# Peptides against a protein of PDB entry 3T7K, part 110

Target 1, 248 residues: chain A of PDB entry 3T7K
Amino acid sequence: KAEKILARFNELPNYDLKAVCTGCFHDGFNEVDIEILNQLGIKIFDNIKETDKLNCIFAPKILRTEKFLKSLSFEPLKFALKPEFIIDLLKQIHSKKDKLSQININLFDYEINGINESIISKTKLPTKVFERANIRCINLVNDIPGGVDTIGSVLKAHGIEKINVLRSKKCTFEDIIPNDVSKQENGGIFKYVLIVTKASQVKKFTKLINDRDKNETILIVEWNWCVESIFHLNVDFTSKKNVLYQKK

## One batch from the design tools (peptide; made by RFdiffusion4, then SolubleMPNN)

Design b2_p18_8_s2 (from b2_p18_8, 6 letters changed)
Fold by OpenDDE base, seed 5:
Structure b2_p18_8_s2 (fold): chain B 248 residues (1-248), chain A 18 residues (1-18)
Amino acid sequence: as target 1 above (248 residues)
Amino acid sequence: MEALETEEEVYEEYELPE
């Protein structure tokens, strides 16, 4: 069926997209449309897997979904596109009225607002954002909204190697893991990095660390600190935004 | 603290052509 539909075109574009969708197309696509998209070099996956070499995200706008946040870790993210790209493409293909010799849909017309070339270019870097920031091991409180598994998965996609989950009410100093990174010249390295949800946790962890491991560097942040770092594909250690406690 | 958004929370419906 797809071949017959596409036979009216003299040439077909190859968009070379391996994509996931977020905030759109929850019900997926029918078999004919999937085949049409495949013939145009567009493959849509249900889930993010590293082996699939994903290079595209479809979303209506910048979102804080797991898929959107992880898409910024693609190697590289080539395109972040609005769903209207697929809609307009399929509309042109299914149109019976126009003897269209060619498909006239340009990817660049469907870019998600706020995902600019500066962000896209950073996805071509050989390192992940938290790797560049010398954050490899973090402590995460167990009561984080969204759950430790989802949050942890996003953080790992962006270069955090080890996530230690802290039981906020029961944890001791011995439960807190250090951020074990090699000393790089001129890089701010925090020995303890923690993501917390409450001011009471800040007080608890600062006391535990300062009482047992004096004069060590501590960074305690909110989840939004991570999100902002992901959206910019850069950690700004000069910013106090979403930083709850910092000791250099 | 803005939580992680779920797919259900941010979903927009798009009409696919028949």
Scores: peptide ipSAE 0.525, ipTM 0.916, DockQ to the pose 0.911
Fold by OpenDDE base, seed 2:
Structure b2_p18_8_s2 (fold): chain B 248 residues (1-248), chain A 18 residues (1-18)
Amino acid sequence: as target 1 above (248 residues)
Amino acid sequence: MEALETEEEVYEEYELPE
């Protein structure tokens, strides 16, 4: 059926998209439309897997979903597109009125606002954002909204290798792991990096660390610090935004 | 503190052409 529909076009574009959707198309696509999209080099996946070599995200806007945040870790993210790309594409293809010899849809017309070439270019870097920031091992409180698994998965996608989950009410100093990175001369290297949700946790962990490992560097942040770092594909250590405690 | 958004929270409906 898809072949018959597409036969009216003299040439078909190959968009070369391997995409996931977030905030749109929850019901998926019908079999014909999936086949059409596949013939145009557009493959939609339900979930993010590294083996699929995903290069595209469909979303109405910048979102804080797991999929959106992980899409910024694609190698590279080629396109972040609004769902209207698919809609307009399918509309043109299904249109009976115009003897369209060619599909004339430009991907660049459907870019998600705020995902610019600067962001896209950073996804081509050989390192991940937290790797570049010398954040390899972090401590994460167990009561984080969204759950430690989801949050941890996002962080790992962005170069954090080890996530230590802290039981905030019962943890001791010995439960806190150091950020095991080689001392670089110029780097904002923090020995202890923690993501917390409450001011009481800041007080607790600051005390535990300072009492046992005096004069060490500590970074305690909110989840939003990670999100902002991901959205910019850069860690700004000069910003105090979403930083709850910092000791250099 | 803005939490991680769920798919259900951010979902926008798009009508696919027939």
Scores: peptide ipSAE 0.525, ipTM 0.916, DockQ to the pose 0.910
Fold by OpenDDE base, seed 1:
Structure b2_p18_8_s2 (fold): chain B 248 residues (1-248), chain A 18 residues (1-18)
Amino acid sequence: as target 1 above (248 residues)
Amino acid sequence: MEALETEEEVYEEYELPE
């Protein structure tokens, strides 16, 4: 059926998209439309797997979903597109107007607002955002909204190697892991990096660390610090936004 | 603190052409 529908076009584009969707197309596509999209070089996956070499995300806007956040770790992310790309494409294809010899849909017309070339270009870097920031090992409180598994998965996608989950009410100093990175000459390595949810945790962890490991560097942030870092594909250590405690 | 968004929370409906 797809072949018959596409036969009216003299030339078919190859968009070369391996995509996931977030915030759109919950029910997926019918078999014919999937086949049409496949013939146009658009393959949509249900989940993110590294083996699929995903290069595209469909979303209505910048979102804080697991899929969206992970899409910024694609190698590279080629396109972040609005769902209207698919809609308009399928509309043109299903149109019975004989005058359409070609599909005239440009990917660049459907870019998600806020995902610019600067962001896209950073996805071509050989390193991940937290790797570049010398954040290898973090401590994550167990009561984080969204759950430690999902949050941890996002963080790992962006270069964090080890996530230590802290039982906020029961943890001791010995439960806190150091960010074990080689000392770089140019400064900003924090020995202890923690993601927390509330002020009481800041007080607790700062006390535990300062009492037992005096004069060490500490960074305690909110989840939003990570999100902002991901959205920009850059860690700004000069910003106090979403930083709850910092000791250099 | 803005939490991680779920797919259900952010879902927008798009009508596919018939």
Scores: peptide ipSAE 0.526, ipTM 0.916, DockQ to the pose 0.918
Fold by OpenDDE base, seed 3:
Parts: C-alpha cells; sequence; structure tokens
Structure b2_p18_8_s2 (fold): chain B 248 residues (1-248), chain A 18 residues (1-18)
C-alpha cells in the first residue's frame, strides 16, 4: 500500500531520522504510515535504547519528560522537531489534489522553540554535561518526585556514573558517597554532591558531612539544577539558581 | 520544585490524515 502511494513521486527524500516521540503520538501510527515514514528514512522508536543510535526527538515544545531530557544526551541530537513535521508530511503524501512530483517539507521549518543550533552543537561534544562538570557520583534522596529510577536514568544518560539513593529519615554519614573524581587542575571538584527535595534534608546532610568531614566541598541542589544544566548542556557553577547549599 | 513530567501529563493529540 505504501509503495503505491509513494509511486507518484519521482524522487523521495531520505531524512535519516531515528526518533522518539514525547508529548505526542502516544497511540503511534498505522501500518501504512509507518511504512511510508520508513521509506522516507524516518524510523520512530517506542523507547530509548543506546543501540538504536537515536538522533531525533519529536515534541510540541521543550518538556521535562524522561524522553525529552534523555534526547539531549543523544550522540548527536541532530533534530528536535515539532509533531507538525509528521502531520504535514503525511498530509502532503496522502493528498490526491497536489500534482507534486516531489515532497516539499523542510525539517528546519519545524524546529522546537528554544532548541537552537548552540544546543545541538553541544550534543556533538565527546563528553556528557555532568562529566564535563566533574560530577561522577551523586547522592539522591529517595522521596524525589518522579522516582529515583527515572531521575537516575536521566542523570546516567548525562554522564553520572553512580547514583546513591539516600533514605532521608534513616541515613547516616556512612551512607553518603563521595564524588570520586581525579583531581583536575582547572576545575572545582565537589567531594559531596546531593540532590534533595526539602530544606530539612539540607540541614541534615550539611550537619552530617560537616561533623565528620569538616573541610570538604559540598554541593546540594534541587532537581531543577540538573534540568537547567541539561537544557543548556552546561553546568553554570556561578549561578545560585536551584543551589541550596554550596561549600567550596 | 517542578517535578519530572510524565507522558500522560504533557500528551497532546494530533489528528493524523486518513
Amino acid sequence: as target 1 above (248 residues)
Amino acid sequence: MEALETEEEVYEEYELPE
């Protein structure tokens, strides 16, 4: 069926997209449309797997979904596109009225607002955002909204190797892991990095660390600190936004 | 603190052509 529909075109584009969708197309596509998209070099996956070498995200706007946040870790993310790209493409293909010999849809017309070339270019870097920031091991409180598994998966996609989950009410100093990174000459390394949800946790962890390891560097942040770092593909240590406690 | 968004929370319906 798809071959018959596409036979009216003299030349077919190859978009070379390996994509996931977030905030759109939850019900997927029918078999004919999937076949059409495949013939145009557009493959849509249900889930993110490293083996699939994903390079595209479809979303209506910048979102804080697991898929959107992880898409910024693609190597590289080539395109972040609005769903209207697929809609307009399929509409043009299914149109009986248009004597079009060619498909005339430009990917660049469908860019997600706020995902610019500066962001896209950073996805071509050989390192991940938290790797560049010398954050390898973090402590995460168990009561974080969204769950430790999802949050942890996003953080790992962006270069955090080890996530230690802290039971906020029962944890002791011995439960807190250090950020074990080699000393680099030109960057402030925090020995303890923690993501917390409450001011009471800041007080608790600050006290535990300072009582047992008084002279060490500490960074305690909100989840939004991580999100902003991901959206910019850069950690800004000069910003106090979403930083709850910092000791250099 | 804005939590992680779920797919269900942000989902928008798009009409696919027949």
Scores: peptide ipSAE 0.526, ipTM 0.916, DockQ to the pose 0.918

Design b2_p18_8_s3 (from b2_p18_8, 7 letters changed)
Fold by OpenDDE base, seed 1:
Formats: structure tokens, C-alpha cells, sequence
Structure b2_p18_8_s3 (fold): chain B 248 residues (1-248), chain A 18 residues (1-18)
């Protein structure tokens, strides 16, 4: 059926997209449309797997979903596109207007607002955002919204090697892991990095660390600090936004 | 503190051509 529909076109584009969707197309596509998309070099996957070499995301806008956040870790992310790309493409293909010898849909017309070439270019870097920031080991409180597994998965996609989950009510100093990064000459390495949800946790962890490991560097942030870092593919250590405590 | 969003929470309906 797809072949018959596409036979009216003299030339078919190859978009070379390996994509996931977030915030759109929850019900997926019918079999014919999937086949049409496949013939146009558009493959849509249900989940993110490294083996699939995903290079595209469909979303209505910048989202804070697991898929969206992880898409910024693609190597590279080639395109972040609005769902209207698929809609307009399929509309053109299903159109019975005889005059369409070619599919005239440009990917660049469907870019998600806020995902610019500067962001896309950073996805071509050989390192991940937190790796570049010398954050390899973090402490994560167990009561984080979204769950430690999902949050941890996003953070790992962006270069965190080790995630230590802290039981907020029961943890001691011995439960807190250091960010084991070799001392760089230019400073900016925090020995203890923690993601917390509450001011009480800041007080607790700050006390535990300062009482036992005096004069060490500490960074305590909210989840939004990580999200902003991901959205920009850059960690800004000069910003106090979403930083709850820092000791340099 | 803005939580992690789910696909369900941010879902926008798009009508696919029939």
C-alpha cells in the first residue's frame, strides 16, 4: 500500500532520521504511515537505546521528559523537530493532487524553538556535559520527584558515571561519596556533589560534610540545575540559579 | 522545584491525516 501511495512521486527524499517522540504521537502511527516514513528514511523508535544510534527527537517544544533530556545526549543530535513535520509530510503524501511530483518538506522549517545550532553543535563534542564539568560521581537523595532510576538514567546519559542514592533520613557522612576526579589545575572541581529536594537536606549534608571533612569543596543543587545544564549542554559554575549551597 | 515531566503530562494531540 505504501509503495502505491509513493509511486506518484518521481523522487523520494531520504531524511535519515532515527527518532523518538515525546509529548506527541502517543498512539503511534498506522502501519501504512510507518512504512511510508520508513521509505523516506524516517524510523521512529518507542524507546531510547544506544544501539539504535538515534539522531532525532520529535516534540512540540522543549520538554523536561526523560526522552527529551536524553535526546540532548545523542551523538550527535541532528534534528529536534516539531510533530508538524510528520503531519505535513503525510498530508502531502496522502494528497490526491496530481501536481505534486516531489515532496517539498524541509526539516529546518520544523525546528523546535530553543534548540538552535549552538546546542546541536555541542552534541558533536566527544564528551558529555557533566563529564566536561568534571562531575563523575554524585549523591542523589532518594525522595527526588521522578524517581532515582529515571533521574539517574538521564544523568548517566550526560556523563555521570556513578550515582549514589542517599537515604535522606538515615544517611551518615560515610554514605556520601566523593566526586573522584583528578585535580585539575584550574579549580572548579567539587569534591562533593549532591542533588537534593529540600532545604533540610542542605542543612543536614552541609553539616555532615563540614564536621567530618573540613575545608572540602561542596556543591548542592536542585534537579533544575541539572536540567538547565542539559538544555544548554554547558555547566555554568558562575550561576547561582538552582544552587542551594556551594563551598569553593 | 519543577519535577521531571512525563510523556502523559506533556502530551499534545495531533491529528494524523486519514
Amino acid sequence: as target 1 above (248 residues)
Amino acid sequence: MEALETDEEVYEEYELPK
Scores: peptide ipSAE 0.441, ipTM 0.908, DockQ to the pose 0.928
Fold by OpenDDE base, seed 5:
Structure b2_p18_8_s3 (fold): chain B 248 residues (1-248), chain A 18 residues (1-18)
Amino acid sequence: as target 1 above (248 residues)
Amino acid sequence: MEALETDEEVYEEYELPK
């Protein structure tokens, strides 16, 4: 059926998109539209898998969803597009106006506001954002909104190798893992990195660490510190935004 | 602290052409 619909065009574009959707197209696409999109080089996946080599996300705007945050870890992210791209494309294809020899939809007209070429260019780097920041092992409190599995999955997509989940009420110093990274000459490495939700946790963990491992470097942040780092694909250690405790 | 958003929470409806 899709071939018959597309036969009216003399040439078809190949968009070369392997995409996921977030905040849009919850009901998916019908079989004909999926086939049409496939013939145009657009493949939409339900979930993010590394093996699929995803390079695109559809979303109405910048979102704090798992899919959106993980899309910034694609290698590379080629396009972050508004859903209107698919809508306008399908409208043009299903149009009964006989005279359309070509599909005239430009991907660049549908870019998500705030995802610029500077962000896209950083997804071409050989390293992930937290890898570049020398953050490989973190401690995460178990009461984090969104759950440790989802948050942990996002952080791993961005180069964190090990996530240690802390039971905030019962944890001891021995439960806290160090961020074991090789000393780089020009970058401050924090021995202990923690993501917490409450001021009481800051007091607890700072006391536990300082009492047992005096003079070590500590970074305690909110989840929003991670989100901002992901959205910029850069960790700014000079910023105090979303930093709850820092010891150099 | 802004929590992780779900797809359902941020969903916008788009009408697909018939």
Scores: peptide ipSAE 0.438, ipTM 0.907, DockQ to the pose 0.918
Fold by OpenDDE base, seed 2:
Structure b2_p18_8_s3 (fold): chain B 248 residues (1-248), chain A 18 residues (1-18)
Amino acid sequence: as target 1 above (248 residues)
Amino acid sequence: MEALETDEEVYEEYELPK
């Protein structure tokens, strides 16, 4: 069926998209539309797998979903597109009226607001955002909204190698792992990095660390600190936004 | 603290052409 529909076009674009969707197309696509999209070099996957070499995300806007956050870790993310790209594409293809010799849809017209070339360019970097920030090992409280597995998966996609889950009520100093990175001369390395949800946790962990390791550097942040770092593909250590405690 | 959003929470309906 798709071939017959596409046969009216003299030339078909190859968009070379391997995409996931978030906040859109929950019900997926019908078989004909999937075949059409495939003929145009658009493959849509249900889940993110590294083996699929995903390069695109469809979303209505910048979202705080697992898929959206992970899409910024694609190598590279080529396109972040609004769902209207697919809609308009399929509309043109299914349109009987226009003897369109060519599909004239420009991907750049459908860019997600706020995902600019500066962000896209950073996805081409050989390192991940937290790797560049010298954050390799973090401590994550077990009561984090969204769950430690999902949050941990996002953080790992962005260069966190080790996630230590802290049982906030029962943890001791010995349960806190150091951020095992070689001291680079240019500073900005924190020995202890923690993601917490409550002020009581800040008080607890600062006490535990300072009582046992008084001279060490500590960074305690909210999840939003990670999200903002991901959205910018940069860690701004000068910002106090979403930082609950910092000791240099 | 804005939690991680789910796909269901942020879902916008788009009508696909028939």
Scores: peptide ipSAE 0.441, ipTM 0.908, DockQ to the pose 0.914
Fold by OpenDDE base, seed 3:
Structure b2_p18_8_s3 (fold): chain B 248 residues (1-248), chain A 18 residues (1-18)
Amino acid sequence: as target 1 above (248 residues)
Amino acid sequence: MEALETDEEVYEEYELPK
């Protein structure tokens, strides 16, 4: 069926998109539309897998979903597009009235607001955002909203190698892992990095660390610190936003 | 603290052409 629909076009674009959707197209596409999109070089996947070499995300806007946050770790993210791209494309293809010899849809007209060329360009870097920040091992409290598995998966996509889950009520100093990175001469390396949800946890962990390891560097942040770092593909250590405790 | 959003929480309906 798709071949007959597309036969009216003399030339078909190849968009070369391997995409996931978030905040849109939850019910998926019908078989004909999937086939049409495939012939145009648009493949939509249900889940993110590294083996699929995903390069695109469809979303109505910047979102704090697992898929959106992970899309900024694609190598590279080529396009972040509004769902209207697919809608307008399919409308043109299914239109019987338009004697269109060519599909006239420009990807650049459908960019998600706030995902600019500067962000896209950073996805071409050989390193991940937390790798560039010398954050390899973190401690994550077990009561984090969204769950440790989902949050941990997002953080790993962005260069965190080890995620230690802390039982906030029962943890001791021995349960806290150091951020084991080689001292680079010019970069502020924090020995202990923690993501917490409550002020009581800040008090607890600062006491535990300072009582046992008095002279070490500590960074305690909220989840929003990670999100902002991901959205900018840069860790700003000059900002105090979402930083709960910092010892240099 | 803004929590991680789910796809269900942020879902917008789009009518696909028939």
Scores: peptide ipSAE 0.440, ipTM 0.908, DockQ to the pose 0.913

Design b2_p18_8_s4 (from b2_p18_8, 7 letters changed)
Fold by OpenDDE base, seed 2:
Structure b2_p18_8_s4 (fold): chain B 248 residues (1-248), chain A 18 residues (1-18)
Amino acid sequence: as target 1 above (248 residues)
Amino acid sequence: MKALETEEEVYEEYELPE
């Protein structure tokens, strides 16, 4: 059926998109439309897997979903597109009125606002955002909204290798892991990096660390610090935004 | 503090052409 629909076009574009959707198309696509999209080099996946070599995200806007946050870790993210790309494409293809010899849909017309070439270019870097920031091992409180698994998965996608989950009420100093990175001369390297949800946790962990490992560097942040770092594909250590405690 | 958004929270409906 798709071949018959597409036969009216003299040439077909190859968009070369391997995409996931977030905030749109929950019901997916019908079989014909999936086949049409596939013939145009557009493959939609339900879930993010590294093996699929995903290069595109469809979303109405910048979102804080797991999929959106992980899409910024694609190698590279080629396109972040609004769902209207698919809609307009399918509309043109299904249109009976115009003897369209060619599909004239430009991907660049459907870019998600706020995902610019600067962001896209950073996804081509050989390192991940937290890797570049010398954050390899973090401590994560167990009561984080969204759950430690989801949050941890996002953080790992962005170069955090080890996530230590802290039981906020029961943890001791020995439960806190150091950020095991080689001392770089010019780098803001924090020995202890923690993501917390409450001011009481800041007080607790600051005390535990300072009492046992005096004069060490500590970074305690909110989840939003990670999100902002992901959205910019850069860690700004000069910003105090979403930083709850910092000791250099 | 904005938590992680779920798909259900951010879903926008788009009508696919027939």
Scores: peptide ipSAE 0.542, ipTM 0.921, DockQ to the pose 0.910
Fold by OpenDDE base, seed 4:
Structure b2_p18_8_s4 (fold): chain B 248 residues (1-248), chain A 18 residues (1-18)
Amino acid sequence: as target 1 above (248 residues)
Amino acid sequence: MKALETEEEVYEEYELPE
């Protein structure tokens, strides 16, 4: 069926997209449309797997979903596109108009607002955002909204190697792991990096660390600090936004 | 603190051509 539909075109583009969708197409596509998209070099996957070498995200806008956040870790993310790309493409293909020589849909016309070439270019870097920031090991409180597994998965996708989950009510100093990074001459390395949800946790962890490991560097942030870092594919250590406690 | 968004929270419906 798809072949018959596509036979109306003299030439078919190859978009070379390996994509996931977020905030759109929850019900997926019918078999014919999937096949049409496949013939156009558009493969849509249900989940993110590294083996699939995903290079595209479909979303209506910048989202804070697991999929969207992880898409910024693709190597590279080639395109972040609005769902209208698929809609307009399928509309053109299903149109009963006369034989079209080619499909005239340009990917660049469907870019997600706020995902610019500067962001896309950073996904071509050989390192991940937190790796570049010298954040390898973090402490994550167990009561984080969204759950430690999802949050942890996003953070790992962005170069955090080790996530230590802290039981906020019962944790001791011994439960807190250091950020094990080699001292680099040029950059703020924090010995302890923590993602917390509450001011009470800031007080607790700062006390625990300062009482037992005096004069060490501490960074305590909100989840939004991570999100902003991901969205920019850069950690700005000069910004105090979403930083709850910092000791250099 | 803004939590991680779920797919259900951000879902927008798009009409696919029949």
Scores: peptide ipSAE 0.542, ipTM 0.920, DockQ to the pose 0.910
Fold by OpenDDE base, seed 5:
Structure b2_p18_8_s4 (fold): chain B 248 residues (1-248), chain A 18 residues (1-18)
Amino acid sequence: as target 1 above (248 residues)
Amino acid sequence: MKALETEEEVYEEYELPE
């Protein structure tokens, strides 16, 4: 069926997209449309897997979904596109009225607002955002909204190697892991990095660390600190935004 | 603190052509 539909075109574009969708197309696509998209070099996956070499995200706008946040870790993310790209493409293909010799849909017309070339270019870097920031091991409180598994998965996609989950009410100093990174010249390295949800946790962890490991560097942040770092593909250690406690 | 958004929370419906 797809071949017959596409036979009216003299040439077909190859968009070379390996994509996931977020905030759109929950019900997926029918078999004919999937085949049409495949013939145009567009493959849509249900889930993010590293082996699939994903390079595209479809979303209506910038979102804080797991898929959207992880898409910024693609190597590279080539395109972040609005769903209207697929809609307009399929509309042109299914149109019986126009003897269209060519498909006239330009990817660049469907870019998600706020995902600019500066962000896209950073996805071509050989390192992940938290790797560049010398954050490899973090402590995460168990009561984080969204769950430790989802949050942890996003953080790992962006270069955090080890996530230690802290039971906020029961944890001791011995439960807190250090951020074990090699000393780089001129890089701010925090020995303890923690993501917390409450001011009471800040007080608890600062006391535990300062009482047992004096004069060590501590960074305690909110989840939004991670999100902002992901959206910019850069950690700004000069910003106090979403930083709850910092000791250099 | 703004939580992680779920797919259900942010979903927008798009009509696919027949």
Scores: peptide ipSAE 0.541, ipTM 0.921, DockQ to the pose 0.911
Fold by OpenDDE base, seed 3:
Structure b2_p18_8_s4 (fold): chain B 248 residues (1-248), chain A 18 residues (1-18)
Amino acid sequence: as target 1 above (248 residues)
Amino acid sequence: MKALETEEEVYEEYELPE
């Protein structure tokens, strides 16, 4: 069926997209449309797997979904596109009225607002955002909204190697892991990095660390600190936004 | 604190052509 529909075009574009969708197309596509998209070099996956070498995200706007946040870790993310790209493309293909010999849809017309070339270019870097920031091991409180598994998966996609989950009410100093990174000459390394949800946790962890390891560097942040770092593909250590406690 | 958004929370319906 798809071959018959596409036979009216003299030349077909190859968009070379390996994509996931977030905030759109939850019910997927029918078999004919999937075949059409495949013939145009557009493959849509249900889930993110490293083996699929994903390079595209479809979303209506910048979102804080697991898929959107992880898409910024693609190597590289080539395109972040609005769903209207697929809609307009399929509409043009299914149109009986248009004597079009060619498909005339430009990917650049469908860019997600706020995902610019500066962001896209950073996805071509050989390192991940938290790797560049010398954050390898973090402590995460178990009561984080969204769950430790999902949050942890996003953080790992962006270069955090080890996530230690802290039971906020029961944890002791011995449960807190250090950020074990080699000393780099030109960057402030925090020995303890923690993501917390409450001011009471800041007080608790600050006390535990300072009582047992008094002279060490500490960074305690909100989840939004991680999100902003991901959206910019850069950690800004000069910003106090979403930083709850910092000791250099 | 804005939590992680779920797919269900942010989903928008798009009409696919027949």
Scores: peptide ipSAE 0.542, ipTM 0.920, DockQ to the pose 0.907

